# Peptides against a protein of PDB entry 4GXB: the designs that were tried, part 75

Target 1, 277 residues: chain A of PDB entry 4GXB
Amino acid sequence: VPTEEVSLEVLLSNGQKVLVNVLTSDQTEDVLEAVAAKLDLPDDLIGYFSLFLVREKEDGAFSFVRKLQEFELPYVSVTSLRSQEYKIVLRKSYWDSAYDDDVMENRVGLNLLYAQTVSDIERGWILVTKEQHRQLKSLQEKVSKKEFLRLAQTLRHYGYLRFDACVADFPEKDCPVVVSAGNSELSLQLRLPGQQLREGSFRVTRMRCWRVTSSVPLPSGSTSSPGRGRGEVRLELAFEYLMSKDRLQWVTITSPQAIMMSICLQSMVDELMVKKS

## One batch from the design tools (peptide; made by RFdiffusion4, then SolubleMPNN)

Design b2_p16_3_s2 (from b2_p16_3, 5 letters changed)
Fold by OpenDDE base, seed 1:
Structure b2_p16_3_s2 (fold): chain B 277 residues (1-277), chain A 16 residues (1-16)
Amino acid sequence: as target 1 above (277 residues)
Amino acid sequence: SELALELAHYRGFIPA
């Protein structure tokens, strides 16, 4: 791609548009720095955020596709998809809420975390009770951003990334689930017929390994499962989990977001390793 | 039958 100056749109979690002038040849970090500069985010806080490729759904929600890698050219990465549904989103890229303290010390950082958290609550990514919701709304009305975040930090699935509804083979084959990643775990929420909402927690520390596979169904005379068209790429995340002492079990999640899930797993592992060093 | 390609893999437990 020829090097040219272009206007690139980067979205915040709440859909706010940040327009930056960049080169088509600018790498992810260059674009991130441009976004930071536009927002007046200090350089020392840039590392707490990343750029993500997302698909905007009809309801305005974001389906996270992947984190943009360092060597990527964000302009090319998003425009090459030739669909206006794909966007670049700025989001915090750490898991431990303790790092919020560093970010919240800065006005811009505080605003970013606040906007993201509000959005995550509105989208149902963060789970709240009726009473908690009332308290959050009160704080939001007062524009008490720090207090809002402090309360939010105590909520279930704070800081989690929620994925689109998908399918897992746990606890049963072809079980509809909603996967969320955060706090060094994958949370699988499911509701079986006649049962209450259940959550399976899979801690990364109990995962021996994981893999992402891309598969193409071969024309076979067997009745294809009714829902997927012949020839569509199927992505799966499989992880081998220590269910109990000396008992390993594979869990497989079938999702178009399998790549993003694996990125989350790796990111959580990396953060844990940093904390242990 | 499916043709599968492994795109990513991680092995090992994270030490406690």
Scores: peptide ipSAE 0.044, ipTM 0.707, DockQ to the pose 0.043; fails the geometry check
Fold by OpenDDE base, seed 3:
Structure b2_p16_3_s2 (fold): chain B 277 residues (1-277), chain A 16 residues (1-16)
Amino acid sequence: as target 1 above (277 residues)
Amino acid sequence: SELALELAHYRGFIPA
């Protein structure tokens, strides 16, 4: 792509559009800096955020595809997909809520966290009781952003990234699950027929390894499962988990977001390593 | 059968 000045749209979690003038050749960090400048986010807080490639669903929800890498050209990455469904989203890129304290000290940082948190609650990524929801709404009405965040930080799955419904082989084969990543874990929520909602918590510290597998079904005379076109890539995330002492078990998640899940795992591990250093 | 590409991440356990 020729180097040209272009207007690039970057979305916040709440769908707010940030238009930045960048070069088509600008790398991820350059674009991120441009977004930060547009928002008046100070330079020292830029590192707490990242740009993500997402697919916007019909209902306005974001399906996270991947984090944009440093060497990528965001303009090219999003436009090359030739679909208006794909967007670039700015979101916080750390997991430990303790880092919120640093970000919240700045008005713009506070606003970003607030907007993200509101959106996450509205989308059901953060799990709230009726009473908690009432309290949050009250704080939102008062525009008490700090108090809102403090309450939100105590909520289940605060800071988690929720994925689209998918399938896992745990606890049983072909179980429909909702996977969320956060707090150094993958949370697998499922409801088996006739059973209550169950959650499996898989801490990254107990993952020996993980892999992403991309496969293309060979043309077999078997009727393609309804909804999978011939030649559709199947992605799986498999991780080897220490279930108990000296007992490792593989868990496999089949999801188009397997790559994003793996990115989350790596990111959580990296953050833990930084904290331990 | 499927044509598969695998990307693997390996690490030791992180002590709690």
Scores: peptide ipSAE 0.023, ipTM 0.593, DockQ to the pose 0.040
Fold by OpenDDE base, seed 5:
Structure b2_p16_3_s2 (fold): chain B 277 residues (1-277), chain A 16 residues (1-16)
Amino acid sequence: as target 1 above (277 residues)
Amino acid sequence: SELALELAHYRGFIPA
């Protein structure tokens, strides 16, 4: 791609548009710096955020596809898909809420975390009771961003990334599940017929390994997942999990977001390693 | 063991 100056749209979690002038040859960090500059985010806080490729759904929600890597050219990465449904989103890229303290010290950082958290709650990524929701709304009306975040930090799945509904082979084959990544785990929420909502927690520290596979289903396969057209690529995330002492079991998640899930796993592991060093 | 898995993370984890 020829090097040209272009206007690139980057979205915040709440859908706010940030327009930046960049070169088509600018790498992910260059674009991130441009976004930070546009927002007046200090340089020392840039590392707490990343750019993500997402697919905007019909309802305006974001389906995270992957984190943009350092070597990527964000303009090319998004435009090469030739679909307006794909967007670049700025989001915090750490998992431990303790790092919020560093980000919240800055007005812009605070605003970013606030906007993200509001969005995550509105989209049901963060789980809230009725009473908690009332409290959050009250704080939102008062525009008490710090207090809002402090309350939010105590909520279930704060800081998690929620994926689109998919299928897993745990606890049973072909179980519809909602997967969320955060707090060094994959959370699998499911409701079996006639049963209460259940959550399976898979801690990354108990994963021996994981892999992503892609396959093209054969036309004759009766296993056409509902809603998938003929010839669509199937992505799966499989991880080998220590279920009990000396008992490893493979768990497989079938999801178009398998790549993003694997990125989350690696990111969580990396963060744990940094903390333990 | 779980400890062994945790220690394995210190060696670096690369998805296959």
Scores: peptide ipSAE 0.016, ipTM 0.541, DockQ to the pose 0.029
Fold by OpenDDE base, seed 4:
Structure b2_p16_3_s2 (fold): chain B 277 residues (1-277), chain A 16 residues (1-16)
Amino acid sequence: as target 1 above (277 residues)
Amino acid sequence: SELALELAHYRGFIPA
């Protein structure tokens, strides 16, 4: 792609559009800096955010595809897909809510976290009771952003990324699940026949390793993923988990978002390593 | 108690 000045649209979590003028040759960090400048986000807070490639669903929700890497050209990455459904989204890129304190000290940072959190609640990524919802709405009506965030930080799955419904082989084969990543874990919500909704927690500290694989099912073969067309590429995230003392077991999640899940795992591990050092 | 494991990415991948 020739180096040209272009207008690039970057969305906030709430769908707000941020238009930036960048070069087609600008890398991810360059674009991120341009977005920060447009928003008046100070330089020292840029590192708390990242750009993500997402697919916008019919209801306006975002299905996260992947985090844009440092060497990528965001303009090329999004336009090469030749679909208007794909967007670039700015989102916070840390997991520990303690880092919110740094971001919230700045007005722009506060606004970004607020917008993201409101969106996450509205989309059901953050789980709330009726009473909590009432309290949040009251704070939202008052535009008490800091208080809103403080309450939100106490809520279940605050800071998690929620993925589209998919399939896992745990606790049984072909189990429909909803996966969320956050707080150094993968949370799997599932309902087995005759059972109540339950949540399984897989802590990254108990994952020995993980991998992402792609495969093409045989045309005449059976598939463990009913939602996938025959002959279509199937992505899987598999991780080896310490279920109990000296007992490792592989868990496999079949999802088009397997790559994004893997990115989340690595990101959570990286953050833990930073805190440990 | 929680046991810490040596974490590893078994296989790399090419991003979409």
Scores: peptide ipSAE 0.011, ipTM 0.538, DockQ to the pose 0.038

Design b2_p16_3_s3 (from b2_p16_3 with A1S H2Q D11R S16A)
Fold by OpenDDE base, seed 2:
Structure b2_p16_3_s3 (fold): chain B 277 residues (1-277), chain A 16 residues (1-16)
Amino acid sequence: as target 1 above (277 residues)
Amino acid sequence: SQLAMELAHYRGFIPA
């Protein structure tokens, strides 16, 4: 792509549009810096955020595809897909809520976290009781952003990324599940017929390894996956988990977001390693 | 499936 100045749209988690003027040849960090400048986010807080490629669903929700890598050209990465449903989103890129303290010290950082958290609650990524919801709404009405965040930090799945409904082979074959990543775990929520909602927690510290597999289904094969057309690439995330002492078991998730899930796993591991060093 | 690609991350257990 020839180097030229372009207007690039970057979305916040709540769908707010940030337009930045960048070069087509600008790498991810360059674009991130441009977005930060546009928002008046200080340089020392840029590292707490990342750019993500997402697919905007019909309901306006985001299906996270992947984190943009350092070598990528965000303009090219998004436009090459030739579909308006693909967007670039700015989101916080750390897992430990303790880092919120650093970000909240700045007005812009506070606003970004607030907007993201509101959106995550509205989308059901953060789980709330009726009472908690009332409390949050009250704080939102008062525009008490810090207090809102402090309450939100105590909620289930705060800081998690929620994925689209998919399929896992745990606890049984072909189980429909909703996967969420956060707090150094993958949370698998499922509802089996006639049963209440169940949640399985898979801590990254008990994962020996994981892999992403891409495969093309055989033409004669039944596409049992909802929303997948015939001939679509099948992605799977498999991880080997320590179920009990000296008992390892593979768990496989079939999802178009398997790559994103693996990115989350690696990111959580990396953060844990940094904290322990 | 005839066409498959695998990316794997192998590591030891991370201490809690």
Scores: peptide ipSAE 0.074, ipTM 0.738, DockQ to the pose 0.041; fails the geometry check
Fold by OpenDDE base, seed 1:
Structure b2_p16_3_s3 (fold): chain B 277 residues (1-277), chain A 16 residues (1-16)
Amino acid sequence: as target 1 above (277 residues)
Amino acid sequence: SQLAMELAHYRGFIPA
């Protein structure tokens, strides 16, 4: 791609548009720095955020596709998809809420975390009770951003990334689940017929390994599940989990977001390793 | 049957 100056749109979690002038040849970090500069985010806080490729759904929600890699050219990565549904989103890229303290010390950082958290609550990524919701709304009305975040930090699935509804083979084959990644785990929420909402927690520290596979179904005479067209690429995330002492079990999640899930796993592992060093 | 390709893999337990 020829090097040209272009206007690139980067979205915040709440859909706010940040327009930056960049070169088509600018790498991910260059674009991130441009976004930071536009927002007046200090350089020392840039590392707490990343750029993500997402698909905007009809309801305005974001389906995370992947994190943009360092060597990527964000302009090319998003425009090459030739669909206006794909966007670049700025989001915090750490898991431990302790790092919020560093980010919250800065006005811009505080605003970014606040906007993201509000959005995550509105989208149901962060789970709240009725009473908690009332408290959060009160704080939001007062624009008490720090207090809002402090309360939010105590909530279930704070800091988690929620994926689109998908399918897993756990606890049963072809079980519809909602996967969320955060706090060094994958949370699988499911509701079986006639049962209460259940959550399976899979801690990364109990995963022996994981893999992402891409497969192309071969034309077989068997009735394909009604929803997927013949020949569509199927992505799966499989991880081998220590269910109990000396008992390993494979769990497989079938999702178009399998790549993003694996990125989350790796990111959580990396953060844990940093904390242990 | 399906043709499957492994795109990413990680091995090993992360110490608690």
Scores: peptide ipSAE 0.090, ipTM 0.744, DockQ to the pose 0.043; fails the geometry check
Fold by OpenDDE base, seed 3:
Structure b2_p16_3_s3 (fold): chain B 277 residues (1-277), chain A 16 residues (1-16)
Amino acid sequence: as target 1 above (277 residues)
Amino acid sequence: SQLAMELAHYRGFIPA
């Protein structure tokens, strides 16, 4: 792509559009800096955020595809997909809520966290009781952003990234699950027929390894599951988990977001390593 | 299924 000045749209979690003038040749960090400048986010807080490639669903929900890498050209990455469904989203890129304290000290940082958290609650990524929801709404009405965040930080799956419904082989084969990543874990929520909602928590500290596999289904005479065209790539995330002492078990998640899941795992591991250093 | 690509991440257990 020729180097040209272009207007690039970057979305916040709440769907707010940030338009930045960048070069088509600008790398991820350059674009991120441009977004930060547009928002008046100070330079020392830029590192707490990242740009993500997402697919916007019809309902406005974001399906996270991947984190944009440093060497990528965001303009090219998004436009090359030739679909208006794909967007670039700015989101916080750390997991430990303790880092919120650093970000919240700045008005813009506070606003970003607030907007993200509101969106995550509205989308059901953060799990709230009726009473908690009432309290959050009250704080939102008062525009008490700090108090809102403090309450939100105590909520289940605060800071998690929720994925689209997918399939896992745990606890049984072909189990429909909702996977969420956060707090150094993958949470697998499932409801088996006639059973209550169950959650499997898989801590990254108990994952020995993981892999993402891309495969093409063999032409089987079996009716392709509704929505999968012939020849669609199947992505799987498999991780080897220490279930108990000296008992490793592979868990496999089949999801188009397997890559994003793996990115989350790596990111959580990296953050843990930084904290332990 | 035909395996097209595999990305693997290997590490030791991180102490809790």
Scores: peptide ipSAE 0.075, ipTM 0.738, DockQ to the pose 0.042; fails the geometry check
Fold by OpenDDE base, seed 4:
Structure b2_p16_3_s3 (fold): chain B 277 residues (1-277), chain A 16 residues (1-16)
Amino acid sequence: as target 1 above (277 residues)
Amino acid sequence: SQLAMELAHYRGFIPA
């Protein structure tokens, strides 16, 4: 792609559009800096945010595809898909809510976290009781952003990314699940026939390893997975988990968001490693 | 059978 000045749209979590003028050759960090400048986010807070490639669903919700890598050209990455459904989203890129304290010290940072948190609650990524919802709405009406965030920080799945419904082989084969990543874990919400809603927690500290695989059924293959057309790419995230003392078990999630899940795992691991250093 | 490719992996436990 020739180096040209272009207008690039970057969305906040709430769908607010940030238009920036960048070069087609600008890398992820360059675009991120441009977005920060447009928002008046100070330089020392840029590192708390990242750019993500997402698919906008019909209801306006975002299905996260992947985090844009440092070497990528965001303009090319999004436009090459040739679909208006794909967007670039700015979101916080840390997991420990303690880092919110740094971001909230700045007005712009506070606004970004607030907008993200409101959106996450509205989309059901953060789980709230009726009473908590009432309290949050009251604070929202008062535009008490700091108090809103302080309450939100105590809520279940605060800071998690929620994925689209998918399938896992745990606790049984072909189990429909909703996966969320946060707080150094993968949370799998599932409902088995005749059972109540359950949540399985898989802590990254108990994962020996994980892998993402891409597979395509062979045209002559008799082992085609039900529900997928022949020749369609199948993505899986598999992780080996320490279930109990000296007992490792593989868990496999089949999802088109397997790549994003693995990015989350790596990001959570990296953050934990920083804390331990 | 199917064609499979490993795209990414991580190995090892996070140290204590």
Scores: peptide ipSAE 0.052, ipTM 0.714, DockQ to the pose 0.042

Design b2_p16_3_s4 (from b2_p16_3 with A1S H2E M5S S16A)
Fold by OpenDDE base, seed 4:
Order: C-alpha cells, then structure tokens, then sequence
Structure b2_p16_3_s4 (fold): chain B 277 residues (1-277), chain A 16 residues (1-16)
C-alpha cells in the first residue's frame, strides 16, 4: 500500500467516533498516539489502552476479533477486510481494576473508563442486580463519573470482555456457552436443558497450556443437522486445565473468537507476571 | 497448584 495520508475512524466502546489523520504506513502505536492526541489523553496513559479489531453487529454490539499487533498497520488491517462492519475500537487493555486509579486521575482517562463502563453495562457485559442498576442510573443522571466507576468496580464481571455465544465440550459435548474473559479467568456461562444458569470459572493460574486450532469441516451428509459446509473455517481454543490434584483435562471452546480469547489469556498471564515481579 | 509461570501456549493456527 502506498504511503499516503488518510482519515481513519476509531471508535470508543460507546460507539463515539474519533477521526484521526494518519499515514497508511503508520503502525498500531502511531495510530494509538494519534487517537490519544485527538482525545487529549496524556502520553503516560496511552499504555493503558489498545486498539482492537471488531465486527459491529446489527444491534450495534461489538464482536471483538483481535487486538491489533504492534507491527500492524491499522488502516490496512481494517480496510483489507472490505466490510463496513469491521471497526477499530479503543478500549482499556489491562485487567486489574487497581490500574483504574491511575487512569481516573486524568479527566480524559476518567471519561474513557466511564464511557466504556456504561457501554459494558448496557450491553450486559457487566452483570448488575436491579438495585445496582438503579444506583448506577442515578449516578449516571448526576454525571458522577468517579462514583459510578467505584460502584461499577464492585460489580460482577467488571472489566471482563464478553464474547458471542459459542460452544464448548464442557461440561458436556456441544454445550452452548457464553464466555467472558477477565480477572485472570475464563468464565463460562451455560444453561443445560432443564437446569438453571451455571457458571464455570477457569482460572489462568490453573491452565497448563492452551492452543488455537483451525479446521475445515467435511460437508455434512446428514439432513437433520445442517452444519458448516466445506470451506467454512472453524476455530477452536483448547486449554489444558488442572481440574484437581494431578488431574489435567482439556477443555475446548469452538468460537470464531478463539483468537481473541487466546489473546486475552496471554494478556492476563502477562499482567499476572508483571504483578509478581 | 498455580501453573501460570509454567504456562505454554500456541496462538497460531494448526490445521486439523
């Protein structure tokens, strides 16, 4: 791609558009810096955020595809997909809510966290009770951003990234699940027939390893189970988990977001390593 | 036990 100046749209979590003029040859960090400058985000806070490639669903929700890598060219990465559904999104890229304190000290950082949190709640990524919802709405009406965030930090799945409904082989084969990543875990929410909603927690500290695989399923000869046709790529995330003492078991999640899940796992592990150092 | 420090991963594509 020839080097030229282009206008690139970057979305915040709430869908707010940030237009930046960048070069087609600008790497992820360059674009991130441009976005930060546009928002008046201080340089020392840039590292708390990342650019993500997402697919905007019809309902306006974002399906996270992957984090843009440092050496990528965001303009090329998004435009090469040749679909208006794909967007670049700015989102915080840390897991420990303690880092919110650093970000909240700045007005722009506070606004970003607030907007993200509001969006996450509205989209059901953060789980709230009726009473909590009332309290949050009250604070939102008062535009009390700091208090809003402090309350939000106590909520279930605060800081989690929620994935689209997918399938896992745990606790049983072909189990529909909703996966969320955060707080050094993968949370698998599921409802088995005749059962109430359940949640399985898989802590990254108990994962021995994980892998992402791709496959092309064979055409289904069954008239009763329309499956993916030949040529449709199937992505899976598999991780080996310490279920109990000396008992490792593989858990496999089938999802088009398997790559993003693996990125989250790595990111969570990396953050834990930083904390331990 | 904690295995995070011993964790290995492959985030590429392995054809099945």
Amino acid sequence: as target 1 above (277 residues)
Amino acid sequence: SELASELAHYDGFIPA
Scores: peptide ipSAE 0.034, ipTM 0.591, DockQ to the pose 0.048; fails the geometry check
Fold by OpenDDE base, seed 5:
Structure b2_p16_3_s4 (fold): chain B 277 residues (1-277), chain A 16 residues (1-16)
Amino acid sequence: as target 1 above (277 residues)
Amino acid sequence: SELASELAHYDGFIPA
């Protein structure tokens, strides 16, 4: 792609559009800096955020595809897909809520966290009781952003990324699950027939390893998965987990977001490593 | 070890 100046749209978590003028040859960090400048986000806070490639669903929700890598050219990465459903989204890229304190000290940082948190609650990524929801709405009406965030930080799955419904082979084969990543874990929520909603927690510290695999299903005459057309690539995330003392077991999640899940795992591990140093 | 600590608190799948 020849180097030229272009207008690039970057979305916030709440769908707010940020238009930036960049070069087609600008790498991820260059675009991120341009977005930060447009928002008046200080340079020292840029590192708390990342750019993500997402697919916008019909209901306006975002399905996270992957984090844009440093060497990527965001303009090329998104436009090469030749579909308007793909967007670039700015989101915080750390897991420990303690880092919120650094970001919240700045007005722009505070606004970004607030907008993201409101969106996550509205989308059901953060789990709230009726009473908590009432309290949050009251704070939102008062535009008390700091207090809103402080309350939100105590909520279940605060800071998690929620993935689209998918399938896992645990606890049973072909089990429908909703996966969320955060707090150094993968949370798997499921409801088996006749059972209550259950959640399984897989801590990254108990994962020996993980891998993403892609496969092309053989044309099986069985109309098995109603949603997958013939020839669609199947992505799987598999991790080897320490279930008990000296007992490792593989868990496999089948999801189009397997890559994003693996990115989350690596990111959580990286953050833990930083904390230990 | 961190792993040992995690083992001590692992209860598997729990009702939500």
Scores: peptide ipSAE 0.026, ipTM 0.537, DockQ to the pose 0.025
Fold by OpenDDE base, seed 1:
Structure b2_p16_3_s4 (fold): chain B 277 residues (1-277), chain A 16 residues (1-16)
Amino acid sequence: as target 1 above (277 residues)
Amino acid sequence: SELASELAHYDGFIPA
């Protein structure tokens, strides 16, 4: 790829655009540093954030595709897709809310976390009751960012990444689910006909392994599923889970975001390992 | 078989 100076757009969680001038040959870290500089984020806080490739949906929400890897060239990674739907997003890249304390000490870090959290609440990634919503709104109106975050940290699925609705073979075959990753778990939310909302929690510490599978189904009317075209690539995340004592069971999630899910799993595992060291 | 092509990648594990 020829080295040229280009303007690259990076979005915050709330859709705010950050334009940076970079080289086409700049790697992920180079671009991240450029974004940090543009935002006046100090160098020692850069490591708390990552760049993600996302697909912007019609409603403005982001469908996370994957984290950009260190060897990647963000400009090339996003432009090669030849679709305006794909964006680069800056988001915090840690799971333990304790790390918020480090980030919140800086004005820019605080603002980033605040913006992200507001967005996550608005998009329903963080689950709130009516009363909690009222409290959050009050704090938002007062622009009490620290207090807002402190309250948000107590909320269900704070810090989780929510995926698009997909399908799992748990608890039953072809079960529509909403998967979220966070707090060292995959949360599978589902509502079966005539039943209340259920949530299955799969702790990473009880996973033995996981894999992503890419497959091309044979064109067949009997195998056609809504939302998936014939012959389209199907991605699946499968993990082997310790359901009970000495009972391992495979759980399979069929989702275009299977890769991102696996990245989340690895990231959560990595963070746990760091905490143990 | 339902699948014309299949590729799998092992992504991770929880170390003991």
Scores: peptide ipSAE 0.039, ipTM 0.635, DockQ to the pose 0.045
Fold by OpenDDE base, seed 3:
Structure b2_p16_3_s4 (fold): chain B 277 residues (1-277), chain A 16 residues (1-16)
Amino acid sequence: as target 1 above (277 residues)
Amino acid sequence: SELASELAHYDGFIPA
């Protein structure tokens, strides 16, 4: 792609648009710095955020595709898909809420975390009771951003990334599930026929390995999958999990977001390693 | 069982 100056749109979690002028040849960090400058985010806080490629759904919600890597050219990465559904989103890129303390000390950082948290609650990514929701709304009305975040930090799935509904082979084959990543785990929520909502927790510390597989189903009369186009690429995340003492079992999740799930796993592992060093 | 052609795979491991 020829090097030229372009206007690139980067979205915040709430859909707010940040327009930056960059070169088509600018790498991820260059674009991130441009966004930070536009927002007046200080340099020492840039590392707490990343750029993500997402697909905007019909209702305006974001389906996270992957994190943009350092060597990527964000403009090329998003435009090469030739679909307006794909966007670049700025989001915090750490898992431990303790790091919020560093970010919240700055006005811009505080605003970014606040906007993200409000959005995550509205999307149902963070789970709240009726009473908790009332308290949050009260704080929001008062624009008490710090207090809002402190309360939110105590809520279930705070800081988690929620994925689109997909399918897993656990606990049963072809089981519809909702996967969320956070707090060094994959949370699988499911409701079997006639049963209450269940949640399974898969801690990354009990995973031995994982893999993402990309495949194309072969034409077969018996392999027609509802909702899948003929020859559509199938992505699966499989991880080997220590279910009990000396008992390893593979769990497989079939999802278009399998790559993003694996990125989350690696990111959570990396953060844990930093804490242990 | 579904017959599929594998295009690519990525493996990750938990560090010791």
Scores: peptide ipSAE 0.039, ipTM 0.641, DockQ to the pose 0.047

